# Designs tried in a protein design run: peptides against a protein of PDB entry 6J54. Part 123

Target 1, 223 residues: chain A of PDB entry 6J54
Amino acid sequence: NENLFASFIAPTMMGLPIVTLIIMFPSLLFPTPKRLINNRTISIQQWLIQLTSKQMMAIHNQKGQTWSLMLMSLIMFIGSTNILGLLPHSFTPTTQLSMNLGMAIPLWSATVFTGFRYKTKTSLAHFLPQGTPALLIPMLVIIETISLFIQPVALAVRLTANITAGHLLIHLIGGATLALLNINTMTAFITFTILILLTILEFAVALIQAYVFTLLVSLYLHD
Target 2, 42 residues: chain B of PDB entry 6J54
Amino acid sequence: QFQFTGIKKYFNSYTLTGRMNCVLATYGGIALLVLYFKLRSK

## One batch from the design tools (peptide; made by RFdiffusion4, then SolubleMPNN)

Design b2_p14_3_s1 (from b2_p14_3, 8 letters changed)
Fold by OpenDDE base, seed 4:
Order: structure tokens, then C-alpha cells, then sequence
Structure b2_p14_3_s1 (fold): chain B 223 residues (1-223), chain C 42 residues (1-42), chain A 14 residues (1-14)
């Protein structure tokens, strides 16, 4: 019986962790354009980046748009790592909570500190929603403060949980399909069809989680 | 436009400045309470 | 190729 969590163990080669190489690998998929008119693949990539950049930066002011490069690199990194993680026998770094916290905490702290630095009044006022009854103000301020500190954790856990759950589900259904091949071919075919549908769903989830992660970071910057 | 008079002008949940002051007052109150209990324990 | 063989081969890749 294979360990269900074996795919989530950080891979090592000759006793050396190769996680760093896996994390760096997605960067090779996005070469820098050198021509005015690039090939079809790079043109599509640049078009997608431009569309996502336009959509995400539409919420931000001119100063917030300085974060465009960071946010676009973030979405491309998470998206590419998640998609590559759906390859068979691949390790998905985003299944590691440590990695996601390592991304979430600095980005969250940067957005919070920039908010307090440039918009101190608005940032402080954010701890109290408009129209709050006077008696609830102290309690709500405390809750909102706690909510602020939960943001990086929620950001990291959301990404980790969704990607991990997806991989586990694929593994379980895949294992069940293999077991059913020896019992009933028809049932195995049904489970395999479900597996295919699930993998398609996981591709969508992989992109959505990258988008949501980046969007929430962007939203925290806007607030 | 809400017309606030007196202390409500500075401490309200509708204006930006009012909300800021409420937050600062809340943190200040908590800090004073913590300080009070800390000094009382000595 | 038999459907079972195809299925087994694809499952082995996963």
C-alpha cells in the first residue's frame, strides 16, 4: 500500500533537496521577448499577461500600479507551478504550506505597511466598518484586527488546501480505478471518466487559485 | 450628509476621521487597561 | 488497442 501522502513529500536526490530546482523551473517557461513581433506562443503569453494585468490593475491607483510587475509575476508563478503540478508524478511546491506562507506573509506585510505609510487615516479607519453601532465599536475593532492577522494564513491555507485536496482526490480515484480494473472493467471505466473530469476541474482550480491568491493580495493593497 | 455636533463629530462610525478616532480610542483604551493591570500586579 | 490496456496504461502514467 503506497502512502497517500508520498506525493507531497519534498523530493530529494542523492540526499540533496531538489525543491529549489522545481521552484525555479516554471521561470523557464516564460522567456523574455526580444522582438517586436514574437512567435505565437510568446505572443499569447504576453497577451494573457496584458489582459490579466489590465484587469487586476484597474482597481489600483497610479501608485498601486507599481505593484503590477510583482503581482503578475506572482500569478504566473503560482499558476505555472499549479499547472505543472498536475503532471503525473510531479511535485507541486504549492502543496507545501511553508512555501505558501513564505509568499503570503511578506506580501501581506508589504501591503499592510504600504497602506499605513501612504494612507494612514484610511488604513486605520478600515478597522471599523461604516455605520457600526456605537456599542459594537470596540468589539468590532478587535475582530477586524484579528481578521487582518488571519489574512496571510487564510491566503496560504486556501491555496495549500485546494491544491492538496485536488491531488489527493486524483490519487484516490486513480487508485480506485486501478483496483476496479481487476474487478469490473465497466465500473473502472466510469471511475476513469470521473478521473478525467476531475483532472479538467483541477486545471481550472489551479488557475483560479493562482488568480484568487494574487487578487486578494491586490485587494489588500487597495484597502 | 450627516451633521454631527459635539463629541459625535470626532467619534462617529460614518466619517473617515470619526472611524479613525474610534479605532485609536479603542486601542488607547485597551492599552490603558493593560497598563493598569500591569501596574496593579506590581 | 484494448480499452483495458489503454486505461491501464493511462492509469500507470498518473
Amino acid sequence: as target 1 above (223 residues)
Amino acid sequence: as target 2 above (42 residues)
Amino acid sequence: MDIQQLLSALLLLL
Scores: peptide ipSAE 0.017, ipTM 0.719, DockQ to the pose 0.012
Fold by OpenDDE base, seed 2:
Structure b2_p14_3_s1 (fold): chain B 223 residues (1-223), chain C 42 residues (1-42), chain A 14 residues (1-14)
Amino acid sequence: as target 1 above (223 residues)
Amino acid sequence: as target 2 above (42 residues)
Amino acid sequence: MDIQQLLSALLLLL
């Protein structure tokens, strides 16, 4: 049982936490283009960035598009860290709730404060849905206020829970397949097939969670 | 176009200004209640 | 290599 969560312990080398190096490592995978005609890998990366950028920024006005660089850096960061975290014996920083809260709270606060600063009337009006009966107004405003404060927590927990749960499932099924190899090879083969399917799913989840996280931050900015 | 007259013009759930005023009124009411209980405790 | 050994080696990587 102690081995289940061993992968989520912050790794140390020579007594020093190397988490900072792991967090910075994804940045090395995305070099800046220096040529008009880039290598195939860089061209594919740029194409993907452009596609995601176009989709995310399609919802935003010109002022919202100023956040494009930050949002794109965020999705690339979370996506790359999640994908790298699926590598064997790798540490995934996004499994740490502290990291995800550390990203979610400032981004959420920035979006909320920018909303109040530039669109004060609309932002204040957002606490009351349109068409609410007069008697429900005070209660609904309170609920909506609470909902607003839950947003960064929900954002961080969603990412943490999905990635952590996926890693745990891979670990558990992997351990089960290993144990079953000595008992029944046929059942081990079935569990191994499930493991492969799960790993493919987790790759998709890793990208989806990065996208959803960034999209929700973007959506809060738009509102 | 909803033509609101009187107090409903300022406190509406349909207009942006009306919604804003309702929200401000609710927060103001809560703040006054909290202030009242705080002053009463004292 | 037996399929079991290959599978065990792959599982050890996970």
Scores: peptide ipSAE 0.016, ipTM 0.713, DockQ to the pose 0.012
Fold by OpenDDE base, seed 3:
Structure b2_p14_3_s1 (fold): chain B 223 residues (1-223), chain C 42 residues (1-42), chain A 14 residues (1-14)
Amino acid sequence: as target 1 above (223 residues)
Amino acid sequence: as target 2 above (42 residues)
Amino acid sequence: MDIQQLLSALLLLL
């Protein structure tokens, strides 16, 4: 590989960017069920969606549960893109901070505006924790306001950093393994074992980050 | 249950309304300060 | 196939 970061460059085919096709591809993995008893794959997918939906929406009131479709679509999208990104020579759109910010900022804004619209008093009061000494009130309100604005950035950066770091680590350890094959086979075997373990970890991380991203968006809606 | 009288009834860190008013007062104060410095700079 | 060739081929996919 010429560049360590070559896997993060937007792919082109015949001079045309294929990023749009890559982003749309996960939608093809989740066909709409048409039968009462579906195939095993669709049944497992439905079970997973129902399980995650029940867990995530349990904290929400009836009005908050109207967001279930959006939140479930979000977790499925991020999760599927992250898993597909672990395939050889694949491009992971979620490694792009611009994409993750593009998702995080609107979702965060929607939750914040929804809070201010329907629960104005509670939302404003949230900037001041209960029992704060009077002298600390102005400073704490400022800190809490800054904290609020950091939320969408933290959300996007968390996802981007975790996925990017994982891919880089797999690439580096893989490259090291190849280099060591010509030097010491025993050491190469050790690094290869680490690579396998890391790959397994990255599958878990891919799912966890999708879940955490969606959960935090959901939590901001609840607050 | 906290019983507050006077100004503490409207500006406290325990009641929902009191907390809201404290936040609004803080933002209002900052806005006035910014406005003051902006007008002074002109 | 030699183990080294197999491993190199597999790692080339990464």
Scores: peptide ipSAE 0.016, ipTM 0.715, DockQ to the pose 0.012
Fold by OpenDDE base, seed 5:
Structure b2_p14_3_s1 (fold): chain B 223 residues (1-223), chain C 42 residues (1-42), chain A 14 residues (1-14)
Amino acid sequence: as target 1 above (223 residues)
Amino acid sequence: as target 2 above (42 residues)
Amino acid sequence: MDIQQLLSALLLLL
């Protein structure tokens, strides 16, 4: 790699962007069950989906549970793309801020519009915290309005920053280990151990960020 | 139950309806201010 | 295979 950011360049084949194929690839890893008793891999996937579904939908009423399919698809998509992105010489679509904004803005807008449609009074009242002194009401409503519009940006930037920072750190430490191999093998071994620990951490971060993103979207729906 | 009388009945930070009315009043005030400056700039 | 060669090969994958 000539530069640290080469891994974040969108790949092209024959002048056509392969990004679409990379985005669709994770969906192939989660086939729909066709049998009562499935293969071990499918059964584990179903079990994980059921556990996460039960946890996330416990917050929602019956009407909110209609979003279960969308939220579960979202967590599986982001989680799988993040994990696949940890493979050597792979491109992660979630490192692109445009991708994450493209997911965050529609989902956020959908939750806000559903809130205004079905719970207009409670949704409007949410812009003013309970018990605020009368003099602070206009300022606080403005701040809360700005806060609402920052939510989709915060979702996208959080996901992008965490995944991108992790990848950059792996590349930096990886480069350092290579440089140290020629200087001192013992120090290179220590840095390599750190690199392994970091990669394990990034696997955890990849899953956590998928979960947090989906959970926050779910939380905005509950409000 | 907070018993509010007069204007406080409609503009309260404690009741759901009062909070809603406060928010609408603030947005209405901002909209009027923006409209005033827009008309003044013409 | 020397440990150094194995390490270098693994690092080249990153």
Scores: peptide ipSAE 0.017, ipTM 0.701, DockQ to the pose 0.012

Design b2_p14_3_s2 (from b2_p14_3, 8 letters changed)
Fold by OpenDDE base, seed 5:
Structure b2_p14_3_s2 (fold): chain B 223 residues (1-223), chain C 42 residues (1-42), chain A 14 residues (1-14)
Amino acid sequence: as target 1 above (223 residues)
Amino acid sequence: as target 2 above (42 residues)
Amino acid sequence: MNLQDLLNLLLSLL
C-alpha cells in the first residue's frame, strides 16, 4: 500500500517542497506567439485554443466573454498538468484535493458573486424552479441552496477522483502484469494489453476532465 | 402571459419577480425562526 | 533484448 500511494506524496528536494515548480512547469510549454506565422507546435496550440475558446464562449454574452482568457488558461493548466502526470514516476498536482478545492472555490464564488451583482433578480429566482407547487417552495429553495454550495465540492472531487482512480488502476494492473510474468506469459501479455488500453483511456480522461471542469465553471457563470 | 391578482401577483412560481419574492420570503422566514430561537435561548 | 525484459522494463517505469 505504501508503494501504491507513494506517487501521491508531495515531492521534496533538500527538505523543500518542489510542488510549486511542478505547478509552474506546464506554463513553460505554452509560449506566447511572437510572429504572424509561428512554428508547427505553436500554430497547433493556437488553433486548439481558438477552437475551444469559440466553443466555450458561444454560450456567453459580451460581458461573459471577458472571462475567456481566464477559462482558457484554466483548461490549459489542468489539461497539461493531467497529461504530464501520466508520465512515469511523475507527481500530478491535480490528484491533491486541496489544490482542486483551492481552484474550485474561488472560481465558483466569483461566478456566484458576479451573478448576484449583475443579475440579482435572475440569480435569486434561480433558487426556485419555474412551475413549482406552492407547498414545495420552502423545501425546494432550501434544497437548491444546498445544491449551490455542493457545486464547488463536486467540481473538485470529480477531478480528483477521476485522476487518482486512473493512476491507481494503472499501478494495480501494472503490478498484476509483473506478478503474472512469473506464472504465465500468455496471461501476462493479456494484462499488459489491458494496461496499454487503460493508459490510452487515461490520456483521454485527463483531457476530458480538464474540459469538463472548465465547462462547468463557465456554465455557472452563464447562470 | 400570466395574470395574477392579489398575493399571487407578488408570490408565484411562474414570474421572475414572483420567484424572487418567494425565495426572499423563504430566507426571511428562516432568518426570523433562527432569531426567535436565539432570543429564546437567551 | 527478450520480450520479457522489454515488458519488465516498461512495467518498471510505472
Scores: peptide ipSAE 0.015, ipTM 0.688, DockQ to the pose 0.012
Fold by OpenDDE base, seed 4:
Structure b2_p14_3_s2 (fold): chain B 223 residues (1-223), chain C 42 residues (1-42), chain A 14 residues (1-14)
Amino acid sequence: as target 1 above (223 residues)
Amino acid sequence: as target 2 above (42 residues)
Amino acid sequence: MNLQDLLNLLLSLL
């Protein structure tokens, strides 16, 4: 069982943690544009950022638009780290719950405090859904309060669980494929095909989880 | 638009102000209960 | 390259 989770151990070289370098590496993939007309790669990146920015910020008012840079950087960071994590023998930092909590808690806190600062009435009213029967008001307020505090945990655990489960599944099916190569080549080919399909799915999941994480942070800001 | 009179005007689950007041009343009630039990045990 | 060698190579990378 130790071999199954070996890929999730924080990598160290010469006793020094290289996790920091791995976390910083995705930033090198997105250089800042310097020209009016950039290279094709940079132009596509900027176009994608613009589209995602327009989509996510459409819900927000002008004050919420100030968070556009942070939210775009967040989605690009999580997305790039997740995609890079799908490379063979790569370490995915987003599989670490500590990292995801480190992102979720401050962002959640910032959104909640910003909400209370600028929209105190709306933020307090959010603890009670509209149309709640009078008898259920105290109980529902308590539940909604608990729900609020679970939000950062849910953000972190969702991202961690999805990425970890995907990597674990790829590892298990990959190991099964190797074992089946010596038993039956045809079954090994089928399992390998499943592995390829799963890998393609994990690319989609990697991007979706980045989007969902950022979207939920954005939605908490909107509330 | 709902028209409320009396206490329902301030404490309702339909208006923004009413919902806010209900939340504050709930927290206030809980705080008072906790305070009561704390003072009683002291 | 044989299919088995390709599979082994790809799986060794995983």
Scores: peptide ipSAE 0.015, ipTM 0.710, DockQ to the pose 0.013
Fold by OpenDDE base, seed 3:
Structure b2_p14_3_s2 (fold): chain B 223 residues (1-223), chain C 42 residues (1-42), chain A 14 residues (1-14)
Amino acid sequence: as target 1 above (223 residues)
Amino acid sequence: as target 2 above (42 residues)
Amino acid sequence: MNLQDLLNLLLSLL
């Protein structure tokens, strides 16, 4: 690798960008069920979807549960792309802040507008916590308004930063391990062990970040 | 559960209506201030 | 393959 950030460059093949193909690839991993009793892989996938769906929709009323399909598709998309990104020489689209903002801003806007449309009084009242001293009301309303606008940015940055940092750490520790092999084998072994542990952690982080992203979007819908 | 009288009935931090009115009043005040400075600059 | 060559191969994939 020429530089530490080479893995984050949009890949091209034969002079053509293949980012679109990479983004669409996760959809191939989730085939539609055709049988009453499917194979083990599809059954596990369905079980996971049902489990996450029950957890995500438990906080919503009937109207909020209409968003189940979109939220489940979102978590599956982000989760699958993050996991695929841990493969060697792979490109993770979720490391691109532009993509994550492109997902976060519309979803956040939709939830906020839905709240104002159907629960105007409650949504407006949410800008002022209960029991606020009278003197602090104007300032607190402003702070809460700013907080609202930070939500989509925080959502996108959280996902981008966690995935990007993980990939960078794997690259750095991997490079350090290679460099130390010619200097001290014992230290290289320690660094390699850390690399393995870090890789395992990144698998967990990849799934957690997908879950947190979707959960927060769902929570904003509920609020 | 809170019984408010007078202006506190409409502007309070405990009831939904009171909180909403406080928020609207805050935004209205800010809008008026912005409008004032905008008109003053002209 | 030497262990070092195998390790270099694996790490080169990262």
Scores: peptide ipSAE 0.013, ipTM 0.702, DockQ to the pose 0.012
Fold by OpenDDE base, seed 2:
Structure b2_p14_3_s2 (fold): chain B 223 residues (1-223), chain C 42 residues (1-42), chain A 14 residues (1-14)
Amino acid sequence: as target 1 above (223 residues)
Amino acid sequence: as target 2 above (42 residues)
Amino acid sequence: MNLQDLLNLLLSLL
């Protein structure tokens, strides 16, 4: 009898929204290295950050690599919030479209404006793919312009929809499993197995969506 | 390498400058059309 | 603790 969307309501404590604390909490999980030889956990974290950084920055020149700190902080933030959101009775800020739009729009605008500022000719030429027939040029330019403005929306909606859908599925299948326990234990076991597999999948999705979000922002910067 | 002469040199879909000019021409044309209809409505 | 109780506990956390 629980509201399916209750987990997506912004939590309040004593009438005060604690969303800000939840958003800031992931930063505590990534301490800065203070020693030449760090703890195993910090070493693994730094190793993962370095690997991800090398992969994401491989497509950028030196000028684009100036965005490495921003992009790496973004992927770590989204990834950590998504993973923490999979914890029992946790609130996932990335399920809020407002938050994702709040990240997507500024980052998208920054990449677009950076493109127009430093590579004006290339950025303007990007609205017209190479080899376009002359008769299709006006229509294609309009379509490409619309496509550009859809990018931040698609970026935000993709993240929101994927994370929200996963959480809803876990909740629904979990509820179904509980209901089936009183009816047939064997079917409940099957649904529980599906729930476990889905949970593992959602962990992967949580990381993939963080990576895709950051990668697309990086790609828009490169173009 | 495509050798373009005349107007095709400035307005083509193959060169970077040509594509840029085509985009600018398209936006300019749309802007002029919008201005025309706006002035016509008044 | 029965398997069902354990399962209920785990599912209650979800």
Scores: peptide ipSAE 0.014, ipTM 0.701, DockQ to the pose 0.013

Design b2_p14_3_s3 (from b2_p14_3, 9 letters changed)
Fold by OpenDDE base, seed 2:
Structure b2_p14_3_s3 (fold): chain B 223 residues (1-223), chain C 42 residues (1-42), chain A 14 residues (1-14)
Amino acid sequence: as target 1 above (223 residues)
Amino acid sequence: as target 2 above (42 residues)
Amino acid sequence: MDLQSLLSLLLLLL
């Protein structure tokens, strides 16, 4: 049981935490283009970035598109860290709730404060849905206020829970397959097939969670 | 177009201004209640 | 290498 959560412990080398290096490592995978005609890998990366950028910024006005750089850097960071975290014996920083809260709270607060600063009337009106009966207004305003404050927590917990749960499942099923190899090879083969399917799913989840995280931040900015 | 007259013009759930005023009134009411209980305790 | 040994090695890497 102690080995189950060992992969989520912050790794140390020579007594020093190397988490900072792991967090910075994904940035090395995305070099800046220097040529008009880039290498195939860089061209594909740029194409993907452009596609995601166009999709995410399509809902924003010109003023909201100023956040494009931040949002794109965020999705690339979370996505790359999540994918790298699926490598064997790798540490995933996004499994740490502290990291995800550290990203979610400032981004959420920035979007909320920018909303109140530039669209004060709309932002204040957002606490009351349109068409609410008069008697329910005070209660609904309170609920909506609470909902607003839950947003960064939900954002961080969603990412943390999904990635952590996926890693745990891979670990558990992997351990089960290993244990079953000596007992029944047929059942071990079935569990191994499930493990492969799960790993493929987790790759998709890793990207989806990065996208959803960034999209929700973007959506809060739009509102 | 909803034509609101009187108090409903300022406090409605359909217009942006009306919704804003309702929210501000709610927060103001809560703040006054909290202030009242705080002053009463004292 | 037997398939079982290869699988065990692969699972050990996971």
Scores: peptide ipSAE 0.015, ipTM 0.716, DockQ to the pose 0.012
Fold by OpenDDE base, seed 1:
Structure b2_p14_3_s3 (fold): chain B 223 residues (1-223), chain C 42 residues (1-42), chain A 14 residues (1-14)
Amino acid sequence: as target 1 above (223 residues)
Amino acid sequence: as target 2 above (42 residues)
Amino acid sequence: MDLQSLLSLLLLLL
């Protein structure tokens, strides 16, 4: 069982941790366009960024749109790290809960603080849903307060759990397929088909989790 | 629009101000309880 | 290389 988690160990080279380099590597995949007419790959990339930006910021007013750069950088970072993590023998930094907490807590605190700073009345009122019976108000306020503090944890755990579970499944099914190759070729083919489908699913999950993470941060900012 | 009179005007679950006041009252109550137990322990 | 060997190599890389 210990072999299943070997891929999640922080890699080192010559005794030096290279995790920092791996974390910074996705930034190299997004060069800044300098030409009026860029090549096809950069044009498509910029087009996708613009589409996602419009989608993400559609719910925000002008003040909320000031966060567009941060939110877009966040989704690009998480998405790229998740996709790169699906490469064979690659290390996915987003499988580390510490990293995801390191992203979630500051972003959550920033959004909550921004809400209390500029929309104090609305933010305080958010702790009580409309139409609540009078007798349930104190309990519900407490529950909503607890819910607020669980948000950054849930955000980090959701991302970590989904990516980690996907990686584990790929390794397990891949290992099973390899083992079945020498036992029964037909069953190995079935498991291999499942592996392919799972890999496609994990690509989707990798992007969806990046989107959900960023969207939730955005929603917290909107409130 | 709901017409609230008296205490319900300030403490209600429908208006923004009413909701805010309810939240503040809840936190105030909790703070007073904590203060009570803290003073009682001394 | 036959398909099975290629598949085995691919799975070994995963």
Scores: peptide ipSAE 0.015, ipTM 0.716, DockQ to the pose 0.013
Fold by OpenDDE base, seed 4:
Structure b2_p14_3_s3 (fold): chain B 223 residues (1-223), chain C 42 residues (1-42), chain A 14 residues (1-14)
Amino acid sequence: as target 1 above (223 residues)
Amino acid sequence: as target 2 above (42 residues)
Amino acid sequence: MDLQSLLSLLLLLL
């Protein structure tokens, strides 16, 4: 462990970046079902996708339902990459802000443009909350406009920060536990227990961040 | 239901159309101000 | 396997 951020460096083999392969790897975990009744693993996956799709698309109109495939693929991608990132010595692509911005900006722009195209009146009215005092209208419109442009940044930074912070915390506590093994075994055991609890928490965080990312994209589409 | 008369019918913060018009008026005002200062600097 | 050895092995994997 030369530095705390070594695990966040994009991995390369023979000078070639293998990040592309790492990004594509989660797709192999979700095979296309070919039978009416699949095996248990695929059935569980399809059931989870169906439940999440039903929940997320419930707020959308019929035209918004067309985004179901994209949103489900997004949540599965982010979720799987985040979970795989918790494997030992694995690289998590979602710790890279560039990747998250690369996902957030196009999706945000697509939702905003779709909103302006099909619901122009509602989209323009969204810049002014209901019941705003007349004197605050210009200021609030400006603030809401700025808020709109911050959405893709907040979407990307939230995912990046949460996953990165989790990995750093696991690394730090793991390193501390290793250092304490030679000093006090009992203290090392306590820190290791904390590490286990933290890893369990990070599994939850990994899924939550995937869900929140997709949910916010969905919410922006609804607005 | 809010009953608006006059200019408040078109510019209000309660109706959808009113909010839209307020937003457009705000952007229009800002654009005119920017244009004014740009032309003044020339 | 001792708990300490198991712990060290798990920490090496992390």
Scores: peptide ipSAE 0.015, ipTM 0.722, DockQ to the pose 0.012
Fold by OpenDDE base, seed 3:
Structure b2_p14_3_s3 (fold): chain B 223 residues (1-223), chain C 42 residues (1-42), chain A 14 residues (1-14)
Amino acid sequence: as target 1 above (223 residues)
Amino acid sequence: as target 2 above (42 residues)
Amino acid sequence: MDLQSLLSLLLLLL
């Protein structure tokens, strides 16, 4: 019996984990430009990075723009890993909640600490929305503090859940399509069409989740 | 701009300083409450 | 863009 979760098991070669190599592999897909006029692929990559950087950094002050390199590297990493994860028989590291928490918690904590360091008054005031009735102040401060601590968890879970659910759905529908090929070709064709549409959607989701993850980190920095 | 006088100047939900003070007061109150129960229970 | 506005926009896009 094929395990539906087999694709989420950390791969090993000769008893040694190769997860590190898989995680590092996307970095090889983005070489640094060495020429004044680069190849088409590199030029497109640089153009996309510039566009995304301009859009994401537009909301930040000069001090916040120091995070540009980190945020751009993050979106490229998550995006590339998610796209590569959609390849057949590939392992997607971002399906691992541990990895996503490992990214979310430090980045969140860094943004929060930088906020408290450089904008102490505004950061502390953020725990109380403007115009709150006096009687609700203590309760609202508590719920806002809880909300703050949920942010890294929500960030990690969102990425993990979306990518994992997409992979599972592709696997299930793919398996169903194969099973139906021997039973009824017409139904198999319908299921196959759904599979194609879903795979296209998952490619979009893979990029969107990378963008949303990075954008939210950026937004937390801005606040 | 709201012009508050007296205690409302320092503790309000409209001004930045007022909001900060409210948050600090809330945390201070919670800390004192926790400390009270900790000392009472022990 | 505020978190609330972003969340609302994201929910609208879903």
Scores: peptide ipSAE 0.023, ipTM 0.786, DockQ to the pose 0.030

